# Designs tried in a protein design run: peptides against a protein of PDB entry 5OOQ. Part 144

Target 1, 227 residues: chain A of PDB entry 5OOQ
Amino acid sequence: YREDVRQVVTHPANALSFLQPGRLVEISVNGKDNYGWGAVVDFAKRINKRNPSAVYTDHESYIVNVVVNTMYIDSPVNLLKPFNPTLPEGIRPAEEGEKSICAVIPITLDSIKSIGNLRLYMPKDIRASGQKETVGKSLREVNRRFPDGIPVLDPVKNMKIEDEDFLKLMKKIDVLNTKLSSNPLTNSMRLEELYGKYSRKHDLHEDMKQLKRKISESQAVIQLDDL

## One batch from the design tools (peptide; made by RFdiffusion4, then SolubleMPNN)

Design b2_p23_1_s3 (from b2_p23_1, 9 letters changed)
Fold by OpenDDE base, seed 1:
Structure b2_p23_1_s3 (fold): chain B 227 residues (1-227), chain A 23 residues (1-23)
Amino acid sequence: as target 1 above (227 residues)
Amino acid sequence: PLPYEELTDEDFDKLLEEYKASL
């Protein structure tokens, strides 16, 4: 269900109106490279100069340039091509214990995990020396202020997605969430989440959040099979 | 309901201004 929501939210018809400069988006490239929250620079329709007849899916038809502050320091960022979402080998987020730098990366809409309700002030020229680092500092401050995560746009209230099938999907998710909240396993995860909040280890909180997602997804699938 | 804080862009702008002023 969460993936279905993501597909609707990140569709060009819905997402593009919220991709203003400075809009915060959560970035996952190729389902494995998690850059965390970045800031939108701009976007453009994808054009293949070599094959003008190339047809892209809706989610691959646009390129979004985003500033991230989690790029591995030794990544070949000089090989990045503007408006080319096919990233060079070695372009990856920093792992635990590695140093990171700020970079502008081109991504597709399909690489957006979520859209935040927050917008950063962006420099006029992000390519100027030191400007990416300024955005990086802002991103760090946002993450500091929102230890529980950056607030995500509500697809219905904020994004005004009024598709009937989508509304039905959202209602189903709400029902499932209500059932999950009553489940002892969810309560134990909340206790662990609370414990993770008390444990100053930010890493444990993310792991618990991921586990909570996996359990919620697993339970949602089980309930779907029972419907 | 997913606990999300509905901050407006304006609210965030204020936070950013406060941050800039603290620097």
Scores: peptide ipSAE 0.191, ipTM 0.712, DockQ to the pose 0.087
Fold by OpenDDE base, seed 5:
Formats: C-alpha cells, structure tokens, sequence
Structure b2_p23_1_s3 (fold): chain B 227 residues (1-227), chain A 23 residues (1-23)
C-alpha cells in the first residue's frame, strides 16, 4: 500500500508542485541506497541528448537535484554528471561507522520515498564552497528537532489530490492502520490499479501538470543567508 | 533562526491561490 501511495504522490502531476528549492524529500536510489532526508535544489525535465527519442516513464521523466548529507566520503562524487540520474559506481550513502559528506545528486521521482512538509532556507549558490555543508547542518538540525520523523505532506490536505479512487485508497489505509486486519497484498494490487487509472487521467490532464510545474518554479524561497 | 519553514495547510492554499492569480 505504501508503494502505491508513493507512486501517486511522486507522479509528476502531483509531486512537481511541491519540489521547490529547499523542500525536504526522503531519498532511496534503486531501492537500496537510502540517503535519508535531503533538500531539493531544483528539477528539470529529463532530456537524453544521445537518444532524443528515448521514452521515459512518468517517474523517470524528471531529474531532481537534491542535497544529501549522507554521501560516503570516498564516493567518486567528481564523476557525478549533472542531470544524469544514472549514478556512477561507488556513489552510495555512508554506512554505520563511515564518514559522510554533503553532495548534490541527480535523482528521478521514482527515488523519492516521501515528500516532507518542511522547506529549508537554501543558499543562493549551492555549488559555492561551503554551501552544501550549510544545508547539511540544516538537515542535521531538522533531524534533531523531529526525532519521530519529518512530517510528510498530506496527499489530500496539502497536495490536494482529489482523485476519488485515491481518496478511497487513503481511507482504506487509515482503516487498515487502525485495524491491522487487511492483507497488504490485496491493497497493493488495488493501488496498482488505482495508479494505472490515475496515470491515464494525468495523460488527459496535461494542462494541470504544466500548471503545477509552474507553481513549483515560481515559489520564492527565503534564503538561509537572509535569516 | 530556524533553518526551515513548516508550511501549514493555509500556507499551501495561499501559495496555490497566489500562483493561480499570477497566471
């Protein structure tokens, strides 16, 4: 069920409106590399210069640049290619006992585990010396202040996802969380069906998708240096 | 100062309204 909710939440038609600079997102790359909570720098539509005819899934069609503070210190971060979500070998989060550094990594929407209801104040130039580390300090402070976890955006109240099937799914999840009685597998299949229906609806509502992108781009961020 | 802002439901509504108005 969580994966199905994630698929809907991270769909471009929903997610892009909430990927403002400084937005906290929980990051899992390739289902194995958990970077924890990072901060959005920006996002762009994925373009393959080598294969302009490349068709990406909805969740792979955008690249989100995020600051993480959990990059393994000996990761080959110099090999990171801007706007290439195919990370070089050796790019990974630090394990327990390893030192970490701050890095900007390009990810797909599919690598977003959750979207937080928090927005960091971001430096003007994240690529300037020391600026990533400033964001890293902010991330540490957030984690300190929210020991029970960073609050996640409410898909209905915050994201205003009004799809009836999705609302029914959310209600079902709420009931299940309270009753622990429903088989997770049955709910997953239903969520996949709902996602399929939702994706088809999004293909029909391209104008709404474009509007949401513009919202994300237009939202002003108060910079950390201004506080 | 807090290095972050927590947006309320009202804040999201305002942001959406402001954006719609800017279009």
Amino acid sequence: as target 1 above (227 residues)
Amino acid sequence: PLPYEELTDEDFDKLLEEYKASL
Scores: peptide ipSAE 0.419, ipTM 0.845, DockQ to the pose 0.389; fails the geometry check
Fold by OpenDDE base, seed 3:
Structure b2_p23_1_s3 (fold): chain B 227 residues (1-227), chain A 23 residues (1-23)
Amino acid sequence: as target 1 above (227 residues)
Amino acid sequence: PLPYEELTDEDFDKLLEEYKASL
């Protein structure tokens, strides 16, 4: 049931509106590499220039760049490519007793475990020297201030997910948390129906993002002609 | 100064309205 909720929360139709620069997200890559809480830099639709016909799942169709402060110090961070979620071998979080560094990593929506109800103040240029470390210090300070964990967005109250089947799922989880009794198998089939409804909202969001990109590209050209 | 902002319920309502209006 928690995984079912995560799938709905991390769907592009729901998650993208909450992935502003500085938004805190809890990161687990490939279900094995737990980076903890990181800060969103930006996100983009996944485009395969070599194979434009590549079809990605909804959860793999976007790349989110995040600052983490838990990267193993000897990880080959120089091999990281922006907007490539296929991480090089050796890119991993630091284990207990190992030193960590700050890094920007590209992840998919499927690598988001939770979306926090906190947004860091982000530097204008995160790629500038020392800026990642500033974000890393801010992440440490947040973790210090929230020893019981960073507050997670409420899917209903904050994210306004009003789908009836999702609300039924949430009610079932609440009942299960109180009564320990009902069978998990029947809820997976309803999740596929939920994804079908969210796809329509996703299409509208993509159209808007394409429009914003075209506007930004036009503004960049105007600035080059004025120099 | 806090290195972060905590969004209120009102902030979320505005964010969602802006998102809906931009669609």
Scores: peptide ipSAE 0.483, ipTM 0.902, DockQ to the pose 0.433; fails the geometry check
Fold by OpenDDE base, seed 4:
Structure b2_p23_1_s3 (fold): chain B 227 residues (1-227), chain A 23 residues (1-23)
Amino acid sequence: as target 1 above (227 residues)
Amino acid sequence: PLPYEELTDEDFDKLLEEYKASL
């Protein structure tokens, strides 16, 4: 059931409106490489210049650039290509006892485990020397302040996902958490129908992106130097 | 200053209104 919720939350029709610069997201690449909480830099529609006819799934159709502070220090970060979510071999999070560094990595929506209700103040040029490390310090401070975990966006209250089948799924999850007998599997079977509804909203994503940028710019007036 | 901002209910409402207005 958690995966079903994740699929709906990370669908472009829902997620893109919350991927403003500085938005905290929990990152798991290929379901194996857990980078923890990172900060969104930007996102773009995935374009294959070599194969313009390439069709991607909804969850793979956008590239999100994120700052992480958990990259293994000896990872070949110089081989990272902007907007290429196929990470080079050796790009991985640091394990226990290993040193980590800050890096910007391109990920797909499918690599988002959760979207946080927190947004960092981001530098204007994250690619400038020392700027990633500043974000890394902010990420460490956030993790220190939230030892029990960063608050996750509520799909209904915050993200305003109002689909009836999704609401039924959420109710079933709540019942399960309270140890009441409910069969959430019946709503999971309708997930494909939900995705069909969300895919029709794809054309609205570009308009949403422009609007969210304007909102983000108005809020991003606080410089990191004032922190 | 806090290195982060938590979105309020008002922030979400504004985001939704701006989205609706852009349609």
Scores: peptide ipSAE 0.074, ipTM 0.690, DockQ to the pose 0.404; fails the geometry check

Design b2_p23_1_s4 (from b2_p23_1, 11 letters changed)
Fold by OpenDDE base, seed 5:
Structure b2_p23_1_s4 (fold): chain B 227 residues (1-227), chain A 23 residues (1-23)
Amino acid sequence: as target 1 above (227 residues)
Amino acid sequence: PLPYEELTDEDYDKLLEEYEKSL
């Protein structure tokens, strides 16, 4: 059920409107590399210059650049290619006992576990020396302030997802949580229908890409140093 | 100062309204 919710929430038709600079997102790459909570820098539609006819799934059709503070210190971060979500070998989060550094990594929407109800105040130029570390400090402060976890964006109240099937899904989850039921919601078919409906919104979101960027930029006006 | 903001329902309403107006 959590995966079903995640699929809806992270669909471009829903997620892109909330991926403003500084938006906190919980990151898991390829289902194995958990970077924890990171901060969104920006996003762009995925374009394959070598294969312009490449078709991506909706969840792989955008690249989100995120700052993480959990990158293994000896990771080959210099091999990271901008807007390439296929991470080089050796790019991984630090394990227990290992030192970590701040890094900007490109991820797909499918690598987002959750979207937080928080936004960091971001530096204007995250690529400037020391700016990633500033964001890293902010991430640490957030984690300190929210020991029980960063509040997750409400798909209904905040994201205004009004799909009836989704609302039914949410109600079922609430009932199951109340009943302490461990049964996974197996309604994959309804999810596909939801995805089909949201796919139509994807085209609309492409047309609005420039506008979303402008909105995101306007909301990123406040720098950490101004606070 | 806090390095972050927590968005309210009103903030999201405004954000979505602005987004819709931009459509």
Scores: peptide ipSAE 0.373, ipTM 0.848, DockQ to the pose 0.430; fails the geometry check
Fold by OpenDDE base, seed 1:
Parts: structure tokens; C-alpha cells; sequence
Structure b2_p23_1_s4 (fold): chain B 227 residues (1-227), chain A 23 residues (1-23)
């Protein structure tokens, strides 16, 4: 059930409107590389310049740039390409006992484990010297203040996901209060039907870009150093 | 000062309202 919820929450029709600069997201790349909580820089629709006709799944159709503070120090971060979610070999989180650094990594929506109910105040230019480290300090402070975990967005109350099947899913999860072994949406057909309803909202992407710009302009005035 | 903000339900209502107006 948790994966089913994640699939709905991270669908472009739901997630993109919440990926403002500074939004905290919990990151797991390729199901193995856990970076913990990072901060959103920006996002863009994935474009394949070599193959403009390339078709991506909904969860792979956008690239989200995120600041993480858990990058292994010896990772080849200089090989990272903006808006390329195919990470170079050796890009990984630090293991226990290893030193970490701050980095901006491009991820897909599928690499988002959770969307937090917190936003950092982001520097205007994250690529400027020292700015990533400032965000890294803020991430550490957040983790210090929330030792029991960063609060996650409520899909219903906050994200206003009102799909009937999703609401039923959420209700079942709430009522059972137990580890549910069976996913009600394990049937690929049901997932496709749910996503089909959301795909109509995808045409609102340009509208979301405009909204994002407006929100970002409001937040860009507050620098982390002024706090 | 806190380097972050915690959003409330009201904040999200406003966000959605702004979104709807932008359409």
C-alpha cells in the first residue's frame, strides 16, 4: 500500500505543484541509493535532444534537481550533467563512517520516496560558491529539529488528492493500521486507470510553471543568511 | 531564525487557490 500511495503522490499531476524551490523530498535513487531528505532546486520536463520522440513514463518524464548533503565525498560530482537523471558511475551517498558533501543531483519523480511538509528558504543562486553548503547546514538543522522524522505531506488534506479509489486506499491504510501485504492496486490495469485520470491534469504543466515562477519570486527574496 | 517553513492546511488552500486563478 505504501508503494501505491507513493506512485499516486509522485505522479506529475500531483507532485509538480508541490516541488517549489526549497521543498524537502526524501530521495531514493534506483531503489538502492538513499540520500535522505534533500531540497528541491527546480524541475523541468525531460527532453531527449537525441531522440525527441522518446517516450518516458509519467514518473520519468520530469527531472527534479535537488540539493543533498549526503553525497559521498569522493563521488565524481564533476561528471554530473544538469537535467540528466542517468547518474555517472560512482555517484552515491556516503556510507556509515564516510565523509559526505553537498551536491545538486538530477532525479526523476520515481526517485522521490516522500514529499515533506517543509520548505527551506533557498539561495537565489544555488550554483554560487558556498550556497550548497548553506543548504546543507539547513538540512542538518531540520534533521536536528525533527529527530522522529520530517513531517510528510498529507495526500488528502494538503495535496487535495480526491480520487475515489485513492481515498479508499487511504482509508484502508488508516483502518487496518497493520502491514498490508496485498496492494489493492497491484493490478496494472487499476494503476493505469488511476493515472489516466491524472494524465488529463498533465496539460496543466504550463500553468504549473507559471505558478511555480510566482511562488519562487515570493520566496526568492528571503535568503538563508538573512534568517 | 528557522531556515525553513512548515506549511499548514491553510497555506495549501491558498496555494491551490492561486493555482486555480493562474489557469
Amino acid sequence: as target 1 above (227 residues)
Amino acid sequence: PLPYEELTDEDYDKLLEEYEKSL
Scores: peptide ipSAE 0.360, ipTM 0.843, DockQ to the pose 0.409; fails the geometry check
Fold by OpenDDE base, seed 2:
Structure b2_p23_1_s4 (fold): chain B 227 residues (1-227), chain A 23 residues (1-23)
Amino acid sequence: as target 1 above (227 residues)
Amino acid sequence: PLPYEELTDEDYDKLLEEYEKSL
């Protein structure tokens, strides 16, 4: 059920409008590499220059650039290619006892475990020297202030996902958390129908990019140095 | 100053309104 919710939440029709610069997202790459909470830099539609006819799934059709502060220090970050979500071998989170660094990594929507109800104030140029580390400090501060976990964006209240089947799914999850076993298989079929409805809103995605740029421009850059 | 903001329901309503106006 949690995966079903995740699929709906991370679908482009829902997620993209919330992937503003600084938006916190919880990152798990390939279901194995947990980077924890990172901050969105930007996102773009995935384009394969070598194969323009490549068709991606909805959850793989966008690349989200995120700042993480959990990259293993000896990871070959220099091999990271912009807009390539296929991470080089050796790119991984630091394990316990290992040192970490800040890095910008390209991920797919499918690598988003959750979307936070928080946004960092982002530097104008994240690629400038020291800016990633500033974001890293901010991420640490957030984690310090939210020891019980970063608040997750509410799919219904915040994301305004009003689909009846989704609402039913959410209610079932609430009931399951309290009492009763509902059959996971029945919910998966309904989610496919929901995805079909969301896929029809693809034209809205380009409009969302323009909106995000406007929001980023209007946000008074509170210099993170003023902390 | 806090390096982050927590968004309210009102913030999201405004975001959605702005989005709708952009369409």
Scores: peptide ipSAE 0.359, ipTM 0.841, DockQ to the pose 0.420; fails the geometry check
Fold by OpenDDE base, seed 3:
Structure b2_p23_1_s4 (fold): chain B 227 residues (1-227), chain A 23 residues (1-23)
Amino acid sequence: as target 1 above (227 residues)
Amino acid sequence: PLPYEELTDEDYDKLLEEYEKSL
């Protein structure tokens, strides 16, 4: 059930509106490399320049650039490619007893374990020398301030995910967490239908964005012709 | 000064409105 919630929360239709610069996200790459809490730099739609016809799943269709402070010091960070979420071999978090450094890594939405209810104040130019380390210090301060864990964004109250099927899922989880013996909600959560709704919502938003861009470009051309 | 902000429900309402306007 936790994975089901994660899939809904990290869907583009829900997650993108909360991935502002400085947003804290908990990062797990490929289900094995846990970087802990990092800070969002920005995000972009995933485009394969070599294969423009490449089709990605919804959760793999965006790249999120995040600052982490848990990168293993001897990781080949120079091999990181901007906008490539396929990380080079050797890119990993530091293990216990190993030294870590700050790095900006490109991840997919599928690598987000949770979205925090906190945002860092980010430097204007994160790529400038020393700026990643500044963010790293801020991350350490946050972890110090929240020893019991960073508060997670509420999917219903904060993210406004109001789908009936999702609310049923959340209720079921709450019941399980409270050890209430109430009968498992027998209704097979039609998660597939729920994901379909989110996909359609996202497509509509992208279409609107593209339309607005086209209108803006057209207006710019008209202004040039009137000069 | 704290290097972070904690967002309230009111903040989220504003963020969603701003995001919708940006689309």
Scores: peptide ipSAE 0.387, ipTM 0.865, DockQ to the pose 0.444; fails the geometry check

Design b2_p23_2_s1 (from b2_p23_2, 9 letters changed)
Fold by OpenDDE base, seed 5:
Structure b2_p23_2_s1 (fold): chain B 227 residues (1-227), chain A 23 residues (1-23)
Amino acid sequence: as target 1 above (227 residues)
Amino acid sequence: SMKVTRLESGSLLYDISNEARAP
């Protein structure tokens, strides 16, 4: 269900109006490279100058430039090409124990995991010396201020997505979340085991929330099959 | 109402959770 929600939220018709400069977004490139929360610089429609007839999916039809503070320090950031979301080899987030730097990376809408309800004031020229680092410091402070995670925009209340099928999906998710919250002990023990495995790489709280959603989704599928 | 917080960096953080869809 989370992926279904993400597909709707990150569709250009819904996402673009919420990608103002400074908007915080959670970034996962190709579903593998997790950069965490970054700040939007700008976006543009994707144009392939070499192949003007290239057809992109809706989620790949725009390029979003984002500041991240989790780039591996030895990544070849000098090879980054503006408006090219195909990242050079070696561009990756820092792993545990590695040093990170701030960088502006071009991503597609498909690489947005979540859109936050927070916005940073962005400098006019982010490419100027020292500006990326300033944004990086701000991002670190925001993460510190929100230990339970940066609040995510409500697709219905904030984004005003009124699609009937989507509303039904959101209602199902809400019901499942309520059911999971009603049995905290059983879920907590299983979560603790999963937390033990993922504690080294990800914020345990977000992983727990994700796991609860997966469990709820699995239960919902079972109930649908029984109906 | 939009909540504004000043960060230690001097930057401003805007909480726009209560804002309607941006036009």
Scores: peptide ipSAE 0.377, ipTM 0.864, DockQ to the pose 0.665
Fold by OpenDDE base, seed 4:
Structure b2_p23_2_s1 (fold): chain B 227 residues (1-227), chain A 23 residues (1-23)
Amino acid sequence: as target 1 above (227 residues)
Amino acid sequence: SMKVTRLESGSLLYDISNEARAP
């Protein structure tokens, strides 16, 4: 059920408007490499220069650049290619006892485990020397301030996902959490229906979400001026 | 309303959980 929710939340039609620069997201690559909470730099539609006709799944159709502070120090970060989510061999988070460094990594939406309700102020040039390390320090402080974890966006209240099938899914999850019986098969079928709806309206929804994102960003700037 | 917190690093942390999605 958690995965079903994640699939809906991380769909482009829902997620992109919440991927403002500085947005905190929890990152898990290939379901095994947990980088923890990172900060969004930017995102772009995935383009294959070698094969412009390449078609990606919805969750793999965008590249999100994120700052992480948990990269293993001996990872071949110099081999990272911007906007290439196929990470080189050896790129991994530091394990217990290993040293970590800050890095900007390109990920797909499918590598987002959670979207937080927090946003860091991001430097304009994250590629400049020392900037990603500054963000890394901020991330460490945020993690310290939230020992129980970074608060996650509410899919319904915050993200305004109001699809009836999704709401039913959420209700079933709530029931399950209270040790009441649920039907996993039914939930899976509903997820497929949701994907069908999203795919058909993807382009329009994307445009709408991008607009909403820009509005939200503008509002954030205004609030900064008042500080 | 949005809550803003100054971090020790000097950076700003914004709580935007209550920020209404633009209609």
Scores: peptide ipSAE 0.384, ipTM 0.863, DockQ to the pose 0.438; fails the geometry check
Fold by OpenDDE base, seed 1:
Structure b2_p23_2_s1 (fold): chain B 227 residues (1-227), chain A 23 residues (1-23)
Amino acid sequence: as target 1 above (227 residues)
Amino acid sequence: SMKVTRLESGSLLYDISNEARAP
């Protein structure tokens, strides 16, 4: 269900109006290269000069240039071409223990994991010396200020997506989340009540509480995977 | 009301949760 929501949110009809310069977006390329939160520079409709008749999917029909601060330092960033989302080999995020640099990368809408509620003031010429590093510094500070994560746009409240099927999807997710949140608590409470009534041993009561938490966590994980 | 925060970098951070580009 999370992917279904993402597909709707990142559709051009919904996403483009929220891709102002400086808009924070969470970036994942090819489902494996997670760059974290970056800042939008600009976007344009994808045009293939070599094949003007090329038809792209909705989610690949636009190119978004974004500043990231997580690019691997030894990546061939000089080979990056503006508005070419086909990234050269070796372009990747820094792994743990590796050094990172700031870079402007072109991505498709399909590479947007989330759209944030926040916008950075963007330099007019991001390609000028030192500008991308300034944005990178700002991104680091934002991440520090939001340790629980950058706030994500609400598809309904903020983006005003009013599609009936989408609203049904959101409602379904809400119900499932409520069940996931309530079931562990309810089960924990029931177990506590059950063991409180039937267990004369304090040690057994504590063990059961721990077991219930583990079971609830496991169930929650399974249910989250279904979303 | 838009919340504006000055960053240490000197840049500005805006809460634009309800702002969309004009069509």
Scores: peptide ipSAE 0.375, ipTM 0.862, DockQ to the pose 0.740
Fold by OpenDDE base, seed 2:
Structure b2_p23_2_s1 (fold): chain B 227 residues (1-227), chain A 23 residues (1-23)
Amino acid sequence: as target 1 above (227 residues)
Amino acid sequence: SMKVTRLESGSLLYDISNEARAP
């Protein structure tokens, strides 16, 4: 069910309007390379100059450039080409104990695991010296502020996905989550995955509420009135 | 309403969780 939700959320018809510069997105490349939360730079329709007749799936038809702060330090980042999602060999996230650096990587929509409710103010020239590192520092701070994870966009409430089948899917997931919370399902592993996501959502909501309270208490929140 | 937080880095973080579509 989670993959089904992800497929709908990351479809161009739904995702592109939420990929503004600075939007936080969770990145997983090829189902194995987890870069964590990054920040959107920009996106464009995928164009193959060598094969203009190339047909891409909906999820592969757009390229999103994102800043990540988890790139392995010895990755050949100089070989990265903007808007080319075919990453050079050796481009990977740092493993435990390895040093990481900031990089801008091109990904497909299919590499987006989640779209966050948060947006960073992005420098106008992210490729200028030191700018991506500044974004990287900001990402680290955001992760620190949200230890239970960055809040994920609600597909219905925030993204306004109103497809009937999708709504039914979401209702089923909610029912299952409620049942899992009330009845400890004996099968611990599926429960842990569903609980992990639901607990993350609930913890994220509570953490957002707590953060909102802390921010409200610190008076550091500028309420931008509807201009 | 969009909430804006100043990060220690000096950058701005926008919380758009209450908005239907992020601007």
Scores: peptide ipSAE 0.342, ipTM 0.852, DockQ to the pose 0.501

